# Ledger of designs, part 2: peptides against a protein of PDB entry 2MBZ

Target 1, 143 residues: chain A of PDB entry 2MBZ
Amino acid sequence: GINLTPEEKFEVFGDFDPDQYEEEVRERWGNTDAYRQSKEKTASYTKEDWQRIQDEADELTRRFVALMDAGEPADSEGAMDAAEDHRQGIARNHYDCGYEMHTCLGEMYVSDERFTRNIDAAKPGLAAYMRDAILANAVRHTP

## One batch from the design tools (peptide; made by RFdiffusion4, then SolubleMPNN)

Design b1_p8_2_s2 (from b1_p8_2, 5 letters changed)
Fold by OpenDDE base, seed 5:
Structure b1_p8_2_s2 (fold): chain B 143 residues (1-143), chain A 8 residues (1-8)
Amino acid sequence: as target 1 above (143 residues)
Amino acid sequence: RFSIALVI
């Protein structure tokens, strides 16, 4: 899990406790390279590292919300660029994240109600918008 | 927090 004190975890993650999903994640993904890479990479993360990751996620959320509010299509350059930054963030912080993997994650955001609920807390329909942007970004980067 | 729930 995340090697932070309960207090540090609360400071970084708030009401969202990632460790609550540890067993399920292991059951679903424990045999994947992504899981292995993530465990290896994050094992050395400090509180500051986790905070940076959360800050990046919050910034990305704000970007997508702003795009939605502006009426920009999910396949707009702006939305696709935000999706690309999301993909790169995953790759930098957790595991190698190709466009296929990213697309799968996007689908999970709309198919797993827990993800949908958590994402849409920022804005209704955000998960679907992100999924669509992720897909569009993957398409434009696929020959 | 969409990424964290994925990579526990």
Scores: peptide ipSAE 0.109, ipTM 0.784, DockQ to the pose 0.338
Fold by OpenDDE base, seed 1:
Structure b1_p8_2_s2 (fold): chain B 143 residues (1-143), chain A 8 residues (1-8)
Amino acid sequence: as target 1 above (143 residues)
Amino acid sequence: RFSIALVI
């Protein structure tokens, strides 16, 4: 779980407590390298580390929303670059995230209603847009 | 917070 006090967790994550999903995550992914890497990396994270991760996620969300508002297609350079930054952010902060893994995550965004609702809180259709951008980015990097 | 929801 997150190595923060309840107050620190609230300050960083607000109404969303990721530790509430710990059991389900362990059941679904506990035997994967991704899970192991994430647990190992995040075990030493400070409040400042988690806040940085949230700030990065918020910035990326704003970028995708801006692209959508501008009418840029999900396979535009701007959208694919945002998807690439998302992939690299996961790799830097949590676990090795290749393009296949990234596309699987993108599919999860639209297939698991909990993810869809969470992501689309920023803008309706954002999860689908991100999935499409992730797929396009994967395609351009796997010729 | 999509990245956090995915990885922890």
Scores: peptide ipSAE 0.111, ipTM 0.784, DockQ to the pose 0.344
Fold by OpenDDE base, seed 3:
Structure b1_p8_2_s2 (fold): chain B 143 residues (1-143), chain A 8 residues (1-8)
Amino acid sequence: as target 1 above (143 residues)
Amino acid sequence: RFSIALVI
């Protein structure tokens, strides 16, 4: 699991315990390249690394919420750029994330209730907006 | 926020 003390885990993740899902993730994805890459990359992560990743996620959330509040469509340049940054963030921190993989993740955000609930805590419909932006970004990069 | 454990 994540190599942090209980106090550090609470400081970084708060009420969300990522270790609660470790067995499920291993069972579902343990034989994938993505899982292997993630385990290799995160093995050396410090508390500061995990905090940075959470901060990046929070910033992206705020960015998407701002786009939604402004009435920008999910296929706007702003929304597609935010989706691209999300894809690149996954690639840096976890595993290689091409456009096909990214669209699969976007679909998971709306099909897995647990994911939807966590994302939509910031704003109702955010997961769907992100999914749509992810799709639009993938389309513009695969003409 | 996004779940790190569920990124995959």
Scores: peptide ipSAE 0.107, ipTM 0.780, DockQ to the pose 0.414
Fold by OpenDDE base, seed 4:
Structure b1_p8_2_s2 (fold): chain B 143 residues (1-143), chain A 8 residues (1-8)
Amino acid sequence: as target 1 above (143 residues)
Amino acid sequence: RFSIALVI
């Protein structure tokens, strides 16, 4: 699992404890290459690494929320660029994330109510907006 | 906020 002390975990993740999803993630994805890659890559992560990942996630969330608040379409250059950064962040930090994989993740964000609730905690409709941006970004990169 | 729990 995450190689942090309980105190470090609280400092980095706060009220959102990723460990509460460990069993479900293993049950759903434990036999996938993505799961294997993520476990292998993150095994060496320090507190600073996890903090960086959280900071990147927070920044991306704020960016999508700002786009929505500005009324930018999910297929705008700004929204698609944010989706691309999301994809690249997954690729850097967790596992190889091609455009097909990314679209699958986006669809999961709106089809699994648990993901939807977690994402929409930042802003109602954020999961759907991200899904649409992810799809648009994938389409423009796979003509 | 997005977390590692939302990546998979």
Scores: peptide ipSAE 0.112, ipTM 0.785, DockQ to the pose 0.456

Design b1_p8_2_s3 (from b1_p8_2, 5 letters changed)
Fold by OpenDDE base, seed 2:
Structure b1_p8_2_s3 (fold): chain B 143 residues (1-143), chain A 8 residues (1-8)
Amino acid sequence: as target 1 above (143 residues)
Amino acid sequence: RFGIALVI
């Protein structure tokens, strides 16, 4: 689990406790390289590290929302660049994230209602927009 | 927030 006190967890994650999903995550993904890499990387994370990760996620959310509000297509250069930054952030913080893996994550954002609700809390349709941007970014980087 | 839920 995340090595933070309940108070620190609340400060960083607010009402969302990621440790509530620890058992499910292990059951679903425990045999994957991604899970192993994530556990190894995050084992040493401080409160500051987790806060940085959340800040990066919030910034990305704001960026995608701004693109949507501007009417930029999900396959625009701006949206694909935001998707690329998302992929790179996953790679730095959690696990190796190739374009195929990233596309799979994008599909999960629209197929798992928990992800959809969580993402769309910022703006309705954001999960679908992100999925489409992720796919477009993967396509342009897979010649 | 989706960043911490990436592996769920």
Scores: peptide ipSAE 0.104, ipTM 0.788, DockQ to the pose 0.378
Fold by OpenDDE base, seed 4:
Structure b1_p8_2_s3 (fold): chain B 143 residues (1-143), chain A 8 residues (1-8)
Amino acid sequence: as target 1 above (143 residues)
Amino acid sequence: RFGIALVI
């Protein structure tokens, strides 16, 4: 698990408690290379590392919301670039994330109601917008 | 907000 104190976890994650999903994540992903890589990589993370990851996630959320508010299509260059940054962030912080893996994650965001609800808390329709941007980005990088 | 639970 995350090697932070309860206070540190609250400071970094706030009301979004990742520990509530630990059992489900293990059941769904426990036999995957991605899960193994993530556990190995994150085992050494400090509070500052987790804070950086959360800051990056918050920035990406704001960026996608801004694109939606501006009326930019999910297959726009701006939206696809945001999706690419999302993919690269996963690769840096958690596990090797190719375009196929990324599209699978995008599909999960709209097919699992719990993911959809958590994502759409920032803006209704954000999960679907991200899925579409992720798919468009994958297509342009895998012709 | 996309925490680790939204990545795996």
Scores: peptide ipSAE 0.104, ipTM 0.779, DockQ to the pose 0.452
Fold by OpenDDE base, seed 5:
Structure b1_p8_2_s3 (fold): chain B 143 residues (1-143), chain A 8 residues (1-8)
Amino acid sequence: as target 1 above (143 residues)
Amino acid sequence: RFGIALVI
């Protein structure tokens, strides 16, 4: 769990409060290995660790937005590389994230309105673009 | 900011 003070949480996450989703995440995923791994890893995270995770997410968002603005397809090398970096970031910070898992996450980004809204805050259609890039990246790595 | 792949 996130063991930051309310002030630290605001400094790192701003308007997004991850604690709002803890109960639902437990109800939906509490019996999975991924949930267990995430809880175990994040239990030791400092404010600096969470800030790095947010910085990585912000950088990825900027990359995808730039690709979209340039008109690059979601199955371009640039978009697939950004998707791969996203997958690796999840694996490093939260839980083992294979290509199948990553594909499931991508689908959730477009099927759960809360994810869609939060992601598309950066740019309309970003969640769908990310999902498509995730799928393309999974395909190229599992021929 | 949008943080945490609160995915699993």
Scores: peptide ipSAE 0.103, ipTM 0.783, DockQ to the pose 0.568
Fold by OpenDDE base, seed 3:
Structure b1_p8_2_s3 (fold): chain B 143 residues (1-143), chain A 8 residues (1-8)
Amino acid sequence: as target 1 above (143 residues)
Amino acid sequence: RFGIALVI
């Protein structure tokens, strides 16, 4: 689990409790390289590290919302660049994330209703927009 | 916020 006090967890994650999903994540992904890499990387994370990760996620969310509000298509350079930054953020903080893996994550964001609801809390349709941008970014890097 | 849940 995340090595934070209950107070620190509340400060960083608020109403979202990552520990609520720990058992399911272990059951679904516990035998994957991604899970292993994530456990190894996050074992040393401080409160400040977790806060940074949340801040990066919030910034990316704002960026995608701004693109949607501007009417930029998901295959625009701006949207694909945001998807690339998302991929790189996963790679830095959690596990190796190639374009195929990233595309699979994008599909999960629209196929698992819990992910969709969580993402779309920022803006309706955001999960689908992110998925489309992720796919477009993968395509442009794998011609 | 969704941070960790978006990745795993």
Scores: peptide ipSAE 0.100, ipTM 0.776, DockQ to the pose 0.412

Design b1_p8_2_s4 (from b1_p8_2, 5 letters changed)
Fold by OpenDDE base, seed 3:
Structure b1_p8_2_s4 (fold): chain B 143 residues (1-143), chain A 8 residues (1-8)
Amino acid sequence: as target 1 above (143 residues)
Amino acid sequence: RFGIALVV
């Protein structure tokens, strides 16, 4: 689990309580390399590390929303670059994230209603836009 | 915002 006090968890995550998903995540993904790598990396994370990760996610969200509001296609260079930054962020903070893994995550964002609701809280259709950008970015890197 | 449950 996240090694923060209840107060620190509230400060970083607010109304989103990651602890409510811990058992499900363990049950679904506990036997994967990604889960193992994430547990190993995050075991040493401080409150400041978790806050940085949330700040990076918020920045990426704003970037995608801005692209959508500008009418940029999900396969635009801007959207694909944002997807690449998302992939690299996962790789730095959690686990090895190749293009295939990234496309699987993108598909999960639109196929699991809980993910869709959490992402689309920023803007309706954001999860689908991200999925499409992730796919486009993967395609351009796997000719 | 993204959390552990949204990445793993």
Scores: peptide ipSAE 0.103, ipTM 0.791, DockQ to the pose 0.432
Fold by OpenDDE base, seed 4:
Structure b1_p8_2_s4 (fold): chain B 143 residues (1-143), chain A 8 residues (1-8)
Amino acid sequence: as target 1 above (143 residues)
Amino acid sequence: RFGIALVV
């Protein structure tokens, strides 16, 4: 689990408590290499590391929302670049995230209602927009 | 907001 005190967890994650999903994540992903890599990598993370990860996630959320508000298509360069940054962020912070894995994550964002609700809390339709941007980004990087 | 719960 996340090696932070309850107070530190509140400071970093606020109302979005990752521990609420720990059991489901373990049941769903516990036998994957991605899960193993994430647990190994994050085991040494400090509060500052987690705060950086949350700051990156918040910035990405704002970026996608801004693209949607501007009417940029999900397959625009701006949206695909945001999807690429999302993929790279996962790779840096959690586990090796190739384009196929990223596409699978995007599909999950729209297929699992729990993910959809959490993502769309920032803006209705954000999960679908991200899925489409992720797919477009994967396609443009596939030979 | 995209926390760790949304990626693994």
Scores: peptide ipSAE 0.105, ipTM 0.796, DockQ to the pose 0.456
Fold by OpenDDE base, seed 1:
Structure b1_p8_2_s4 (fold): chain B 143 residues (1-143), chain A 8 residues (1-8)
Amino acid sequence: as target 1 above (143 residues)
Amino acid sequence: RFGIALVV
């Protein structure tokens, strides 16, 4: 798991405790390469690493919300670029994330109500917008 | 906010 003290976890993650999902994540994904890579990579992460990851996620959230508020379609260059940055962030921080994997993640964001609820806490419909942007970005990179 | 549980 995340090797931070309870206080450090609170400072970084606030009300969202990723360790609450550890058992389910292991049950569902424990036999995947993605899970293995993530556990291997994150085992050495410091508080500063986790804070950086959260800062990146918050920035992407703000970026997608701004695009939605501006009325930009999910297949706009701006939305697709945000989706690409999301994919690259996953690849950098957790596991190899190709476009097919990314589209599968996007679909999970709208098919699992817990993901949808957690994402849409920032803005209603954000999960669906992200899924659509992820799909559009994948399509443009796989002509 | 995208937590770790939203990535794996």
Scores: peptide ipSAE 0.119, ipTM 0.799, DockQ to the pose 0.473
Fold by OpenDDE base, seed 2:
Structure b1_p8_2_s4 (fold): chain B 143 residues (1-143), chain A 8 residues (1-8)
Amino acid sequence: as target 1 above (143 residues)
Amino acid sequence: RFGIALVV
């Protein structure tokens, strides 16, 4: 699991405790290459690494919310660029994330109610907006 | 908020 003390985990993740999901994630995804890569890559992460990952996620959330509030379509250049940054962030921090994998993640965000609830906590409809932006970004990079 | 549980 995440090699942080309970206090460090609280500082980094706050009310979102990733340990609550560990068993479910293992049951659902434990046989995937993505899961293996993520566990191998994150095994050496420090508190500072996890904090950076959370900061990146929070920044991305704010960026998508700002796009939605501005009325930018999910297939706008701004939204697709945010989706690309999301894909690249996954690739850097967790596992190889091609455009097909990314679209699969986007679909999961709207089809799995747990993901939808967690994402939409920032803004209702954010998961759907992200899914649409992810799909649009994948399409423009896969002509 | 995103976390490891939202990417795997």
Scores: peptide ipSAE 0.105, ipTM 0.794, DockQ to the pose 0.454

Design b1_p8_3_s1 (from b1_p8_3, 6 letters changed)
Fold by OpenDDE base, seed 4:
Parts: structure tokens; sequence; C-alpha cells
Structure b1_p8_3_s1 (fold): chain B 143 residues (1-143), chain A 8 residues (1-8)
């Protein structure tokens, strides 16, 4: 699990408790390389590391919302660049995230209602917009 | 958004 005190976890994640999903994550993904890499990388993370990751996630959410509010299509350069930054953030902080893996994550955002609901809390349709931007970004990087 | 968890 995350090596933070309950107080530190609350300060970083607020009302979202990642520990509630630990068993399901292990059951679904525990045999994958991504799971192993994530566990290895995050084992040394401090509160400051987790706060940085949360800040990056919040900034990315704001960026996608701003693109949607501006009427930029999900296959615009701006939306695809935001998707690329998302992919690179995953790769830096958690596990090797190629374009195929990233498209699989995007599909999960629209196929698992829990993800959809949590993402769309920032803006209705954000999960679908992110999925489409992720796919467009993968296509432009796959010759 | 955290890749193995539900997004925050």
Amino acid sequence: as target 1 above (143 residues)
Amino acid sequence: MLPLWLPL
C-alpha cells in the first residue's frame, strides 16, 4: 500500500481512499508488469511525491476541461498534447505506458462506470473526451 | 488520474 499515515493520506487524497480499491486492483492487475513496476516505484514515495502526483492530475483535469470549454475537438493538437502529457506522467510515476496501454486505459475510463462517474465529476463527458484524445494521440504517434 | 486506481 501507500506508505503514508492516515492523516497524510487525507491531506493528499481527501475523501478518496485508494486503499478501498487495493484488493480489486490486485485481483485484476496483480499479475501484470504494470502492477509490479508501480508497486516498486511507489514503495519509496514520500508525501511530497504523492502530493506532486495529485497536483499533476489536477492540472491535467483542468487542462482538459479548459479545452472542452473552448470547444476544441478531442483530436486537436491541444487535446492530443494533453493526452501525451498524461501518458508521460503515467510512465514517469508508475509504469511503462506505451500507446497501446494508454488506449486501453482510455477505454476503461468509458467502460467502467466508476471511472466515468469520477472523471465526469469535473465535467460531464470528460471521460469520453479523454478517451478520444488518448486514441487520437496514439494514432498520430503510430506510423 | 492514477493509472491503477479510480481517478481522484
Scores: peptide ipSAE 0.100, ipTM 0.787, DockQ to the pose 0.190
Fold by OpenDDE base, seed 2:
Structure b1_p8_3_s1 (fold): chain B 143 residues (1-143), chain A 8 residues (1-8)
Amino acid sequence: as target 1 above (143 residues)
Amino acid sequence: MLPLWLPL
């Protein structure tokens, strides 16, 4: 799991406990390269590393919400650029994330109600908007 | 909020 104290976990993730999902994650993804890469990378992460990851996620959320509030379509350059930054963040922090993998993640955000609920807590319809932006970004980078 | 990219 995440090698933080309970206090550090609370400081970074608040009421969210990622360890509650460790067994399910292992059962679903334990045989994937993505899982292996993520476990290898995160094994060395400090509290400061996890805080940066959380800050990046929060910033991305704010960007997507701002795009939605501005009425920008999910296939706009701004939305696709935010999706690209999301993909690159995954690649940097967790595992190699190609455009196909990224589209699969986008579909998970709308098909797994736990993801949908957590994402849409920031703004209703955000998960669908992100999925659509992710798909549009993948299309523009896959000629 | 969950990190949007974790396989959770």
Scores: peptide ipSAE 0.106, ipTM 0.789, DockQ to the pose 0.329
Fold by OpenDDE base, seed 1:
Structure b1_p8_3_s1 (fold): chain B 143 residues (1-143), chain A 8 residues (1-8)
Amino acid sequence: as target 1 above (143 residues)
Amino acid sequence: MLPLWLPL
């Protein structure tokens, strides 16, 4: 779990409690390298580290929303670059995130209604747009 | 927002 006090968790994540998913995450992914890497990296994270991660996620969200509002297609250079930055952010903060893994995450964003609802809170259709940008970015980087 | 990095 996240090694923060309840107060610190609220300050960083608001009404979203990541720990409510800890059992499901462990059951689904507990035997993966991604889970191990994430657990090892995040064990030392401070409140400031988690806040930085949230700030990075918020910035990315704003970028995708701005692209959608501008009418840029999800396979535009701007959208694919935002997807690449997302992939690199995951790799830096949590676990090695190759293009295949990233594409799987993108599919989860549209197939799991919990993800869709939380992403689309910023803008309706954002989860689908992100999935499409992630896929396009993976395609352009695949030999 | 759900952290987009949560392995769910």
Scores: peptide ipSAE 0.106, ipTM 0.790, DockQ to the pose 0.338
Fold by OpenDDE base, seed 5:
Structure b1_p8_3_s1 (fold): chain B 143 residues (1-143), chain A 8 residues (1-8)
Amino acid sequence: as target 1 above (143 residues)
Amino acid sequence: MLPLWLPL
């Protein structure tokens, strides 16, 4: 799990407890390189590291919402750049995230209702918009 | 907000 006190977890994640998903994550992904890398990296994370990760996620959410509100298509440079920053954030903080992996994550955001509901809490349709931006970003980086 | 990057 995340090596924070209950108080620190609440300060960083609010009402969301990421440890409630640990068993399911292990069951679904425990044999993957991504799971191994994530467990190895996050084992040393401090409260400040987790807060930084949340701040990065919140900033990206605000960027995507602003793009949607402006009527920018998900295949716009702005949306694809936000998707690229998301991919790079995953790679830096959790596990190696190539464009194929990122595309799989984007599809999960719309196929798993828990992800969809949590993402769309910021704006209805955000999960679908992110998925589409992730796909577009992957396509533009494929030679 | 939720960490969007948890492998789930």
Scores: peptide ipSAE 0.109, ipTM 0.790, DockQ to the pose 0.413

Design b1_p8_3_s2 (from b1_p8_3, 6 letters changed)
Fold by OpenDDE base, seed 5:
Structure b1_p8_3_s2 (fold): chain B 143 residues (1-143), chain A 8 residues (1-8)
Amino acid sequence: as target 1 above (143 residues)
Amino acid sequence: MLPLWLPV
């Protein structure tokens, strides 16, 4: 689990508790390198580290919402750049995230209703927009 | 704050 007090967890994540999913995550992903890397990295994270990660996620969400509101397609340079920043954020904070892995995550955002509902809380259709931007970004970086 | 969007 995340090594924060209940108060610190609430300050960083609000009503969302990532530890509620620990068992399912272990069952689905526990044999992957991504799971191992994430557990190893996050074991040393402070409240300030988790807050920074959430701030980065909030900023990225605002960028995608702004792009959607502007009518920019998910395969626009701006949307693909936001998707690239998302990929790099995962790589920095959690586990090695290549373009294939990133596209798999994007598909999960639209196929797992829990992810879809959580993401779309910021704006309806955001999960689908992110998935499409992630895919477009992967395509432009594939020779 | 938006929650984590990661499976792990």
Scores: peptide ipSAE 0.124, ipTM 0.808, DockQ to the pose 0.516
Fold by OpenDDE base, seed 2:
Structure b1_p8_3_s2 (fold): chain B 143 residues (1-143), chain A 8 residues (1-8)
Amino acid sequence: as target 1 above (143 residues)
Amino acid sequence: MLPLWLPV
């Protein structure tokens, strides 16, 4: 679990409680290296660490929304660069995230309705746009 | 908003 008080959790995540998903995450991913790495890294995270992670996620969302509003294709350099920053953010904060793993995450964003709903709250179609940008970024980095 | 990189 996240080592924050209920008050700190509310300050960082608002109405979203990541601990509500802890059991499902363990059941689905508990035997993966990604899960192990994430648990090891996040065990030492402070409120300030989680706030930075949330701020990074919010900034990335704003970037993708701005790209969509500008009419930039998901395979544009701007969209692929945002996808690369997303991948690197995962790698820095949670677990080693190669391009294949990142592509799998992108597919989850459109196949798991809970992810789709949460992402598309910022802009309808954002999850699909992110998935497409993630895929394009993976393709350009795997010659 | 959910962290966009779940599962974590």
Scores: peptide ipSAE 0.114, ipTM 0.798, DockQ to the pose 0.387
Fold by OpenDDE base, seed 3:
Structure b1_p8_3_s2 (fold): chain B 143 residues (1-143), chain A 8 residues (1-8)
Amino acid sequence: as target 1 above (143 residues)
Amino acid sequence: MLPLWLPV
């Protein structure tokens, strides 16, 4: 799991307990290169590293919400650029994330009700908007 | 939002 004290975990993640998902994540993804890369990268992460990752996620959430509130389509340059920043964030912090992998993640956000519920806590329909922006960004980078 | 590492 994440190498933080229970107090540090609460400070960074609040009421979300990542340890509750560790077994399911291992069962679903434990044989993938993505899982291996993530375990290797995150093994050295400090509380400050995890806080930075949360801050990046919060900033991305605010950016997508602002685009939705402005009425920008999910296939707008602004929305596709936000999706690209999301993909690059995954690549820096966790594992190699190509456009195909990113589209699979986008589909998970709308097909796994747990993801949908937690994403849409910021704004109803945010998970679907992110999925659509991820797809549009992948399409514009596919010849 | 859930941590981006959840889809590990």
Scores: peptide ipSAE 0.110, ipTM 0.797, DockQ to the pose 0.461
Fold by OpenDDE base, seed 4:
Structure b1_p8_3_s2 (fold): chain B 143 residues (1-143), chain A 8 residues (1-8)
Amino acid sequence: as target 1 above (143 residues)
Amino acid sequence: MLPLWLPV
């Protein structure tokens, strides 16, 4: 699990409680390489590491919202670059995230209503926009 | 977006 006190978890994640998903994540993904890599990497993370990761996630959310508000299509260079930064952030912080894996994550954002609801809390349609940008980014990087 | 909802 995340090696933070309850107070530190609240300071970093606020109303989002990652612990509520721990059992489901283990049941669905516990036998995957991604799960193993994430557990190994995050085992050494400090509060400052988790805060940085949260800040990066918040910044990326704001960036996608700004693109949507500007009317930029999900297959624009700006949206695809934001998707690439998202992919690289996952790879850096959690597990090896190739373009196929990233596309699978994008599909989950629109197929699991819990993800859709939580993502769209920032802006309605954000999950679908991210999925489309992720797919477009994967396509442009596939020879 | 934090993958804490993701397979993490």
Scores: peptide ipSAE 0.110, ipTM 0.802, DockQ to the pose 0.382; fails the geometry check

